# Designs tried in a protein design run: peptides against a protein of PDB entry 6GMG. Part 35

Target 1, 331 residues: chain A of PDB entry 6GMG
Amino acid sequence: DSDDRVTPPAEPLDRMPDPYRPSYGRAETVVNNYIRKWQQVYSHRDGRKQQMTEEQREWLSYGCVGVTWVNSGQYPTNRLAFASFDEDRFKNELKNGRPRSGETRAEFEGRVAKESFDEEKGFQRAREVASVMNRALENAHDESAYLDNLKKELANGNDALRNEDARSPFYSALRNTPSFKERNGGNHDPSRMKAVIYSKHFWSGQDRSSSADKRKYGDPDAFRPAPGTGLVDMSRDRNIPRSPTSPGEGFVNFDYGWFGAQTEADADKTVWTHGNHYHAPNGSLGAMHVYESKFRNWSEGYSDFDRGAYVITFIPKSWNTAPDKVKQGWP

## One batch from the design tools (peptide)

Design b1_p15_1 (made by RFdiffusion4)
Fold by OpenDDE base, seed 5:
Structure b1_p15_1 (fold): chain B 331 residues (1-331), chain A 15 residues (1-15)
Amino acid sequence: as target 1 above (331 residues)
Amino acid sequence: GSDAAKINAQNAAAS
């Protein structure tokens, strides 16, 4: 119940975090302790540590989305999303494969579709595009210059994104970023901004007008990336959870993981920060916990979700919420 | 949006 949500109290700026604890290959801590780490490591604006504001603490209190929210500076819009889908694998498995014992046809098709997504390739595509965008940003002092640079970069790489419409989220993403327009942010100067990445896990079977089987076991045709670009149309994602398949079963609506702008070349060594649920210290769910997971732990996901997308947004370079290196846990 | 649209609950694997 959302009524149990509480905003974590302020932490002194000079308070050091307690040690994180390992949990299933990830580092875990309570939200208050994450605030302490955040203030020491990620809070810097123009090189100066900042106390997490009440507004930021309120954003954080919403759970997994709160981690991405506080670090990106805005509620996720998910407009510029990427994934990788193996169409040949999907077709081959549907044709030559068979349902497992006790598995319905709908369950089989949903599972095969889920397994046909490649999380690593989806992440790689997002990183590739983010790199192109960062090159386009580097020496651009107005939006027109940025867009011109972006088109040139795409042409040089023979990237299918060059064929996207001018109204595409791909070209409008920077313009639609609030921090780009802020005086203490980008101040309308693209060269002051950098591309960052987060990931969303969600359910494909969200169409209420579709069959019950699709809502329970997934829609094999939903939220597939466009060939060549890897873009996923997220317009039909309404944060609707998977439908229960048995009495008493319930599923979560989404999960968000923050990557930022890490430069680690090995995907398996990258760190993803996420929360378990909204902060309810006096409720049944309890206090919010924050996890710092390696890519393998993050990309495994949960049975609640059959889709993963990697989303690009922008933050000012003056923020330290997306450093080149992220250390897992504390100390 | 509403709180329901913005929040998540604990995943089974995280419990």
Scores: peptide ipSAE 0.034, ipTM 0.732, DockQ to the pose 0.100
Fold by OpenDDE base, seed 3:
Structure b1_p15_1 (fold): chain B 331 residues (1-331), chain A 15 residues (1-15)
Amino acid sequence: as target 1 above (331 residues)
Amino acid sequence: GSDAAKINAQNAAAS
């Protein structure tokens, strides 16, 4: 019930966070305390701390997507998404494997498809591409220069992305970023922007014209990355949750995790920030909680989802919502 | 390992 959503109140700029609590191997806190941390650590514009605005607090209140929203400055469009899928493993398991006891054929195929995605490789692909994009941004003072640099970088690396159409999300992502066009943001100067990463978990079986089995157990053919590029066509993601497999069962529509631009080379040590649900302190769901999870905790996901995508977007370098190092919890 | 916290209903907004 979205009617129960409440915008968290403002926090004084000088208010320090209370300590986070360990929760299921991750750091956890209530949304208002995250706002305090955000103001101390992530709020900086041009080196100056900022109080989270009412608009930003409203964005944050939407839950997991709100965390990505407030830090990226834009509601996620998910257009530039990457994943890794092991086609050989998938084919081999379908051929030589068999359903578990009590598992239907459709359930088996859905599970095998889910397990054929490699979250770590998907994440690494996104990081690789983000690095290429950042190099292309560094000395580019207009979009044309950025695109030229990008094509050169891709050619040097023999990357299949060099063959993408000029109208593809890969090449259009920067120009479609609101903060790039803002006077106090990029001001149409690519060198003032940097690539950042977030992740989305979602359900593959969203096609209403497909079989009920696919909606219940997943569509093995849906949302696979293109060979060579790793790009996932997200156009069919309509935020439709998994269909119940038993009476009374219900699933959530998506989960979002914010990574930003951490430089930690070990994927397992990277920190992902996400929320549990929209903020409803007076409703049945209760107050929103924010989690800072290591990659293992994030990538594990939930049974609600059988796909994970790693998405690239852009923020101004003057923002500190995507620092090189993220510390889990507080202090 | 421990179970992760359950994700509850999420709100989607227009972009």
Scores: peptide ipSAE 0.031, ipTM 0.708, DockQ to the pose 0.232
Fold by OpenDDE base, seed 4:
Structure b1_p15_1 (fold): chain B 331 residues (1-331), chain A 15 residues (1-15)
Amino acid sequence: as target 1 above (331 residues)
Amino acid sequence: GSDAAKINAQNAAAS
């Protein structure tokens, strides 16, 4: 139960991490050791390393979402989310494909829908948009200038996002970022901020009023990206897990992976940081572990989830939680 | 509760 969650203790600022354990293409460590690495590598504010605060350690203790939380500076709102869906593939497979032996029609449709999402293209779309935003931020010293720059960039690229409403999460994301308004953050200066990316895996069949089949096998029509923009309406994501298909089966509600602002052009070489579960060293789940995974490992996901979204948010440039290069493991 | 909605309980070893 969530009551077993424990906040990891403080680690001395100068304590070096123990080596990570390699595991199936990932680098793994216990949460306390990640705190040590974080303090050495990611904690820097204005070039000075910082001890992870009690509040940050509390955030981190929540598991995979905690990793994104501590590095982004806020609990994920997931409002600016992108994905890629191949409608033609979906229609073709539904028409010409057949359920596997023992597979129900609903299960087949859910699977086909899941397979029609392209995680790599979704990630690339988010990176493309983040790049546009970063260009718009670079020399903008107020929000108006940022928005003007953004519109110009989108127009130059003939990007469908230029047609989004001014109240859209796309245009309001910066102003709604707490660190943008903080004195030691952006201080209302867009040029002090940069776009960053994280990913969320979740279940499509979350509508309690829908059929049991959709809750068990997925809702093929849910959480599809809008054509042209790639935007996903995440408003119906309520962190509801997949329904069991058999007695005793259980699924988790979500997974979060932190990418930040890596500049590696090859998606397969990018590193994603995530946690397994909330920290419960004295409970049944045990201590929280942190993983640094390559994109292939991250994007593969779990059977618990049939959707992946790539979300853009913002952090101050003075933070080092999103460096241009992330090294997997330690040393 | 609110905490339950914010946490995951994945088992990386089993998954």
Scores: peptide ipSAE 0.034, ipTM 0.731, DockQ to the pose 0.101
Fold by OpenDDE base, seed 1:
Structure b1_p15_1 (fold): chain B 331 residues (1-331), chain A 15 residues (1-15)
Amino acid sequence: as target 1 above (331 residues)
Amino acid sequence: GSDAAKINAQNAAAS
């Protein structure tokens, strides 16, 4: 139970982390040791190393979402989300494929839908859009200038996002970012901000009014990206886990992975930081562990989830929570 | 699998 959650204690500012442990192609460490690494590598504000505050440690203690929370500066809202779905593959497989032995029709359709998403293309789309946004930000000193630059960039690239409503999450994302408005953050100056990316894994079958089969095996029609833009409507994501398919079975509600603003061109070499569960050192779950995974490890996901979204938000350029290069593990 | 076993209950609320 979440009642066992504990805020990790403060770590001395100059304490170096212990070596990470390799685990299934990723680097793993306990949350306290991640705090040590974070303070040495990611904590810098205006080039000055900072101790992780009690508030930040509390955010971090919530698990996988906590990693994204502490690095982005806010609890994820997931409004500006992207994915890639192969509609032709989906239709073809439904028409010409067949359920596996022992697989129900609903289970087959759910699996086919899951497999029709392309995680790499979804990630690439998010990076493409983030790059456009960063170009729009770099010389804009008010929101109006940013929006004008953004529209110009989209027009030059003939991007379908240029047709989005002015009130859409795409155009409103910056103004709705708390750190943009903060004096020590963006101070309402877009040129002080940069776009960053994180990913969320979740379950498609969250509609309580739908069939039990959709809740158990997935809703093939839910959370698909819009054609052309790649935008996913996340409004119906209520963090509801997959329904059990057998007695005693249980599933986790979500997973979050932090990418930030890495410049590594090879997607397979990018590093994604995530946690296993909330920090409960005195409870049954135990201490929280933090993982630094390569893209193939992150994007593989778990049977708990059949959707992956890549989300754009913003942080001040003065923060070092999203550096150009992320080194996996320690040292 | 082994990786899935490392993800336990994720419980967080917006603050």
Scores: peptide ipSAE 0.029, ipTM 0.709, DockQ to the pose 0.248

Design b1_p15_1_s1 (made by RFdiffusion4, then SolubleMPNN; from b1_p15_1, 10 letters changed)
Fold by OpenDDE base, seed 3:
Structure b1_p15_1_s1 (fold): chain B 331 residues (1-331), chain A 15 residues (1-15)
Amino acid sequence: as target 1 above (331 residues)
Amino acid sequence: SKLAELINKYNQEAL
């Protein structure tokens, strides 16, 4: 029941977190304790720590999306999304593979499609693009300069993104970022902003006009990245969960993981912060918990989802919600 | 299974 959602109470600015606990290879804590950590580590504006505001606590209370929301300063729009899909592998497996015992053709095709995505390559692509964008942002004091720099960088790298329309999410992402326009944020100065990354897990079979099999087992053709660019058209993602395959089965609508701007070169060592569900301490779901997972644990996902996208957005450099290094747990 | 229990029911949409 959505009415069970509660905004976590304020935490004193100087209150230290309790230790995180191990949970299936992750660091885990209750949302209130994450707020304490956030205030100590991530809350800084211009080097000064801040108490998480009521508005930010309300955002956080929405669950996994709330973690990304509070750290990015914006509800995820998911417009600038990347993935990697091995078309040759997909075709080969469909042609030469066979359904498992008891597996339907639709289930087989959905599984093969899911397995044809490479999460690590998708993440790498997003990091590559974020790096290009960060170079373009550097020393650009207006949007025109940023766009010119970006085009030059893309041309130098012979990147297919250089052919995107000027109105595409790729080129419009910065101007559409609220914090870019804020006086205490970017103040319309690209050089005050940096690219950051989060990830979304979701279900491919969201088209209600398609077959029931696609809704149950996935749509093999949905949400594939464009060749060359790696861009995923997210316009048809409406947060519709997987359809149940058996009576009583239910699936979650999405999952979000916050990466930010970590500089760790080894993808496997990167830390992803996410939540389990909206905060309902007095409801059936219980209190929200926050997890800090390594890439392997994050990218594995759940059976609820057959797609993963890595999304780029922007935050002011003065924010510390996306530090170069993220430490798992507490202390 | 156990990991599936980490995400219970729904994360809410705000918009």
Scores: peptide ipSAE 0.033, ipTM 0.732, DockQ to the pose 0.267
Fold by OpenDDE base, seed 1:
Structure b1_p15_1_s1 (fold): chain B 331 residues (1-331), chain A 15 residues (1-15)
Amino acid sequence: as target 1 above (331 residues)
Amino acid sequence: SKLAELINKYNQEAL
C-alpha cells in the first residue's frame, strides 16, 4: 500500500554513480544510484550542479510518474497529448480480419484498435509540435508575443492546430505551467522556457458505464487523436487499470517515460527514462528501480495498456533535466 | 513477459 512508500535519502553532491546494469536490453539501476547520476548530469540550474532536494526525492519516489515529475518540475497533467491512428487500417482489419483462435470478438476489436496506433508517428507529431512551439518561444518576451508567433508558425506550415480554440490546452499550456511563473524559472518570459516531451501508457477501457468487454479488452473508439491535429482528448483518463480477464489477474494503472528535448533525429536511438514502482525498500515491492530504455523498448509497452500518448509540457531553459543528448547508463 | 515484470502494480498517483 501507499504506506510503504519511502523518500530516498539524500546523496552527496559529488558522489559518482555506480555502474548501471543491463536489464532486458535497457540500462537499469536502483533509485538512489539514479539520484547520483541525476545530480551529476541533470541537476544543473544555470549551469551549476545541484543536490536533489527532499521535495524532488519525494516526487521521484512515486515510481514511473516520479521520474517525469522530478524532471518536468510538476505532476503530469497530460492535457497536451498527441498520437497517430490509422483509420483505414482499423476499418480494413475489422472488415477483412478475423479473431484468433480463442479470441472473442471484443478482444479482437480491442487488439485491432491497439495495433492501429503508430507510436513512432505519434512521437514524431509531438516532436514536430514541440519544435514549432520552441520557435514561437525563442524571441517572445510575453505571452501575447508567444501566441502571435505560434499562430504565425502554424499558418506558415498550414497546420490544423491553428484552428484550435484560444482556451484549448494547446494555447493555454504555457500560462498554466508553474515554472513559467516562477522568478527563478521563466519569470513570465516565454523565451526562458522550452517545450519538452514525455509519454504515458494507459488503458482505453476506463468507462465504468460501458460494457465489461470494453473494460477487459479495450474501447476501440476511445482516446483516438483528432484528424489533422493529432490531439488526444485525455479528459476521460482517470488512471483506471485494465479489468481482469481471469481470476487473480491484475494490471498496472499507467506507465510514464521521460524523453525531454533530445535532438536525436532517429527515433529508435532516443532514450526514455522510467521507473518500475514507488520506492518501498522495506516493503514487499522493494526498492524503486530506474530504467533508461531505447524507444523500441519504451514504445512496445505492456499488455496492461492499449494507448500511448506523447505529451508536451514546458521547463525553464536554465534546467538541465532535458538535455540535447541523453546517454544510457553509467559510465 | 519478462519485460512486463519490470512494472509492478503500484505506481502511485499523487493526492
Scores: peptide ipSAE 0.036, ipTM 0.744, DockQ to the pose 0.262
Fold by OpenDDE base, seed 5:
Structure b1_p15_1_s1 (fold): chain B 331 residues (1-331), chain A 15 residues (1-15)
Amino acid sequence: as target 1 above (331 residues)
Amino acid sequence: SKLAELINKYNQEAL
């Protein structure tokens, strides 16, 4: 029950973290210990360590989304999302493939659609776009200059994003970022901001007007990236979980993983930070745990989800929540 | 509740 959620207590600024626990290629710790690590490593504003505020601790307490929330400075809007889908693979598998023993047609189609998404290519697309945005931000001192730079960069690369409407989430993302407008953030200066990435796992079969089969096994046509741009229309994502396929079965509504702005070129070596559930130390779920996973561990996801999106947002360069290098665990 | 929609209930601890 969501009523069991508790805000983690404050941790002394100078308290060092306890060692993380290694588990299946991940590093795991309790949320209180993550706060300690966060204060030592990620809390810096203008180079100075900060204690995690009560508000930030409250955001963090919401679980996986809380990790992205505290590090990005805002609740995820998921407006600027990217993915990669192999249409040819999908069509070929549907045509030439067969359901497994005991697999329904709807289950087969949902599985084939899920398998036709390429998480690595989706992530790569987001990184590519983030790089373009960062170049456009670098010397832009107003939004107009940023947009002009962005259009030039896209034209030079012959990127299909150049054809997006001016009101598209792609062009409006910076303007709609609260920290961009904050005096201690961007202060309306694009050159003070940088693009960052997080990922969301979610269920495709969220349309309540669709068949029960789509809600149980996935909607093969939902949340596909647009050709050329890789943009995913996230407007229909309402945080609705997968429908149970058997009595007593339940699924989680979403998972969020924080990447930030790591410069590691090898996707497999990148670190993704996420939480297991909301913090309920006195409830049935127990204390929230935070995981630092390699890309392979993150991108694999769970059976609860059949979609992965890689989302771009912005944070002030003065924040250290998205360093170029992230170390897994502690020390 | 709106809060229930905005929170992660649980994830598997191991893959």
Scores: peptide ipSAE 0.034, ipTM 0.717, DockQ to the pose 0.102
Fold by OpenDDE base, seed 4:
Structure b1_p15_1_s1 (fold): chain B 331 residues (1-331), chain A 15 residues (1-15)
Amino acid sequence: as target 1 above (331 residues)
Amino acid sequence: SKLAELINKYNQEAL
């Protein structure tokens, strides 16, 4: 079915978007119209509008991940991921709670684990760390200066991330960002970069060697954040969807939401941009649609997923894919 | 396939 994917055509640089459609607290449009908006609002390099390239349109055509891909400039690696998990709540509910009518023990444990994650706190942790990183970047003109600044900031805040290994994705994330090394990007100057955030929803029960129940109802112990740091080991995320619980049931492998670098302090007012599926205008799925959702709409997720992670990466400050303010829809 | 892992097939509009 992936053969049905089509790269959206180029849109004229000066073509204005059609109005978005409001739907359940979201703003929705077809991918072609999002390209128009993107060119008007997000395409700027050094303050100049750019037409979305064929490569960028190809990336975008992959669906929800495509939105994050085109705006971050690289396919998501998910190495620097954060979440928040309430261990006490989890233990208490397992001890004192009980399965609902018709709910299996495995289903109950999976649900309790899912409910023990706090999406807002996970997002807040990522924002906190991104802020620390941005301060470390501001006046650092080489990687060494950035790392020194970062360590100092972490020490000042008594942040457990200061104890991470030098080879940790936390410290290596900048140097491993392609746009950091690009002449038209960071050009190896940390002060030309900024931290940005996206989110991934995925399934915990991905271990093929585990029980069928874990694959169907979730693995309560999988993808928990490390205490103190909030870091999630994403190495076991292989984009494997939830296993069906009934004949004909199917689940999606992931969802991605782009936040960027919004400065809105109220999490509930932040805007998350994501897509529904790969672009297949002539196929059964139809054209790709892009959604601009408030945090509540994004963080609610779907039954396909029982984990949410908030990931930090970097983009050049010269890009406008992560503005301070994101407005839903058009106009 | 790797390509299959890259794509999302979820129709959120149907929700």
Scores: peptide ipSAE 0.034, ipTM 0.715, DockQ to the pose 0.102

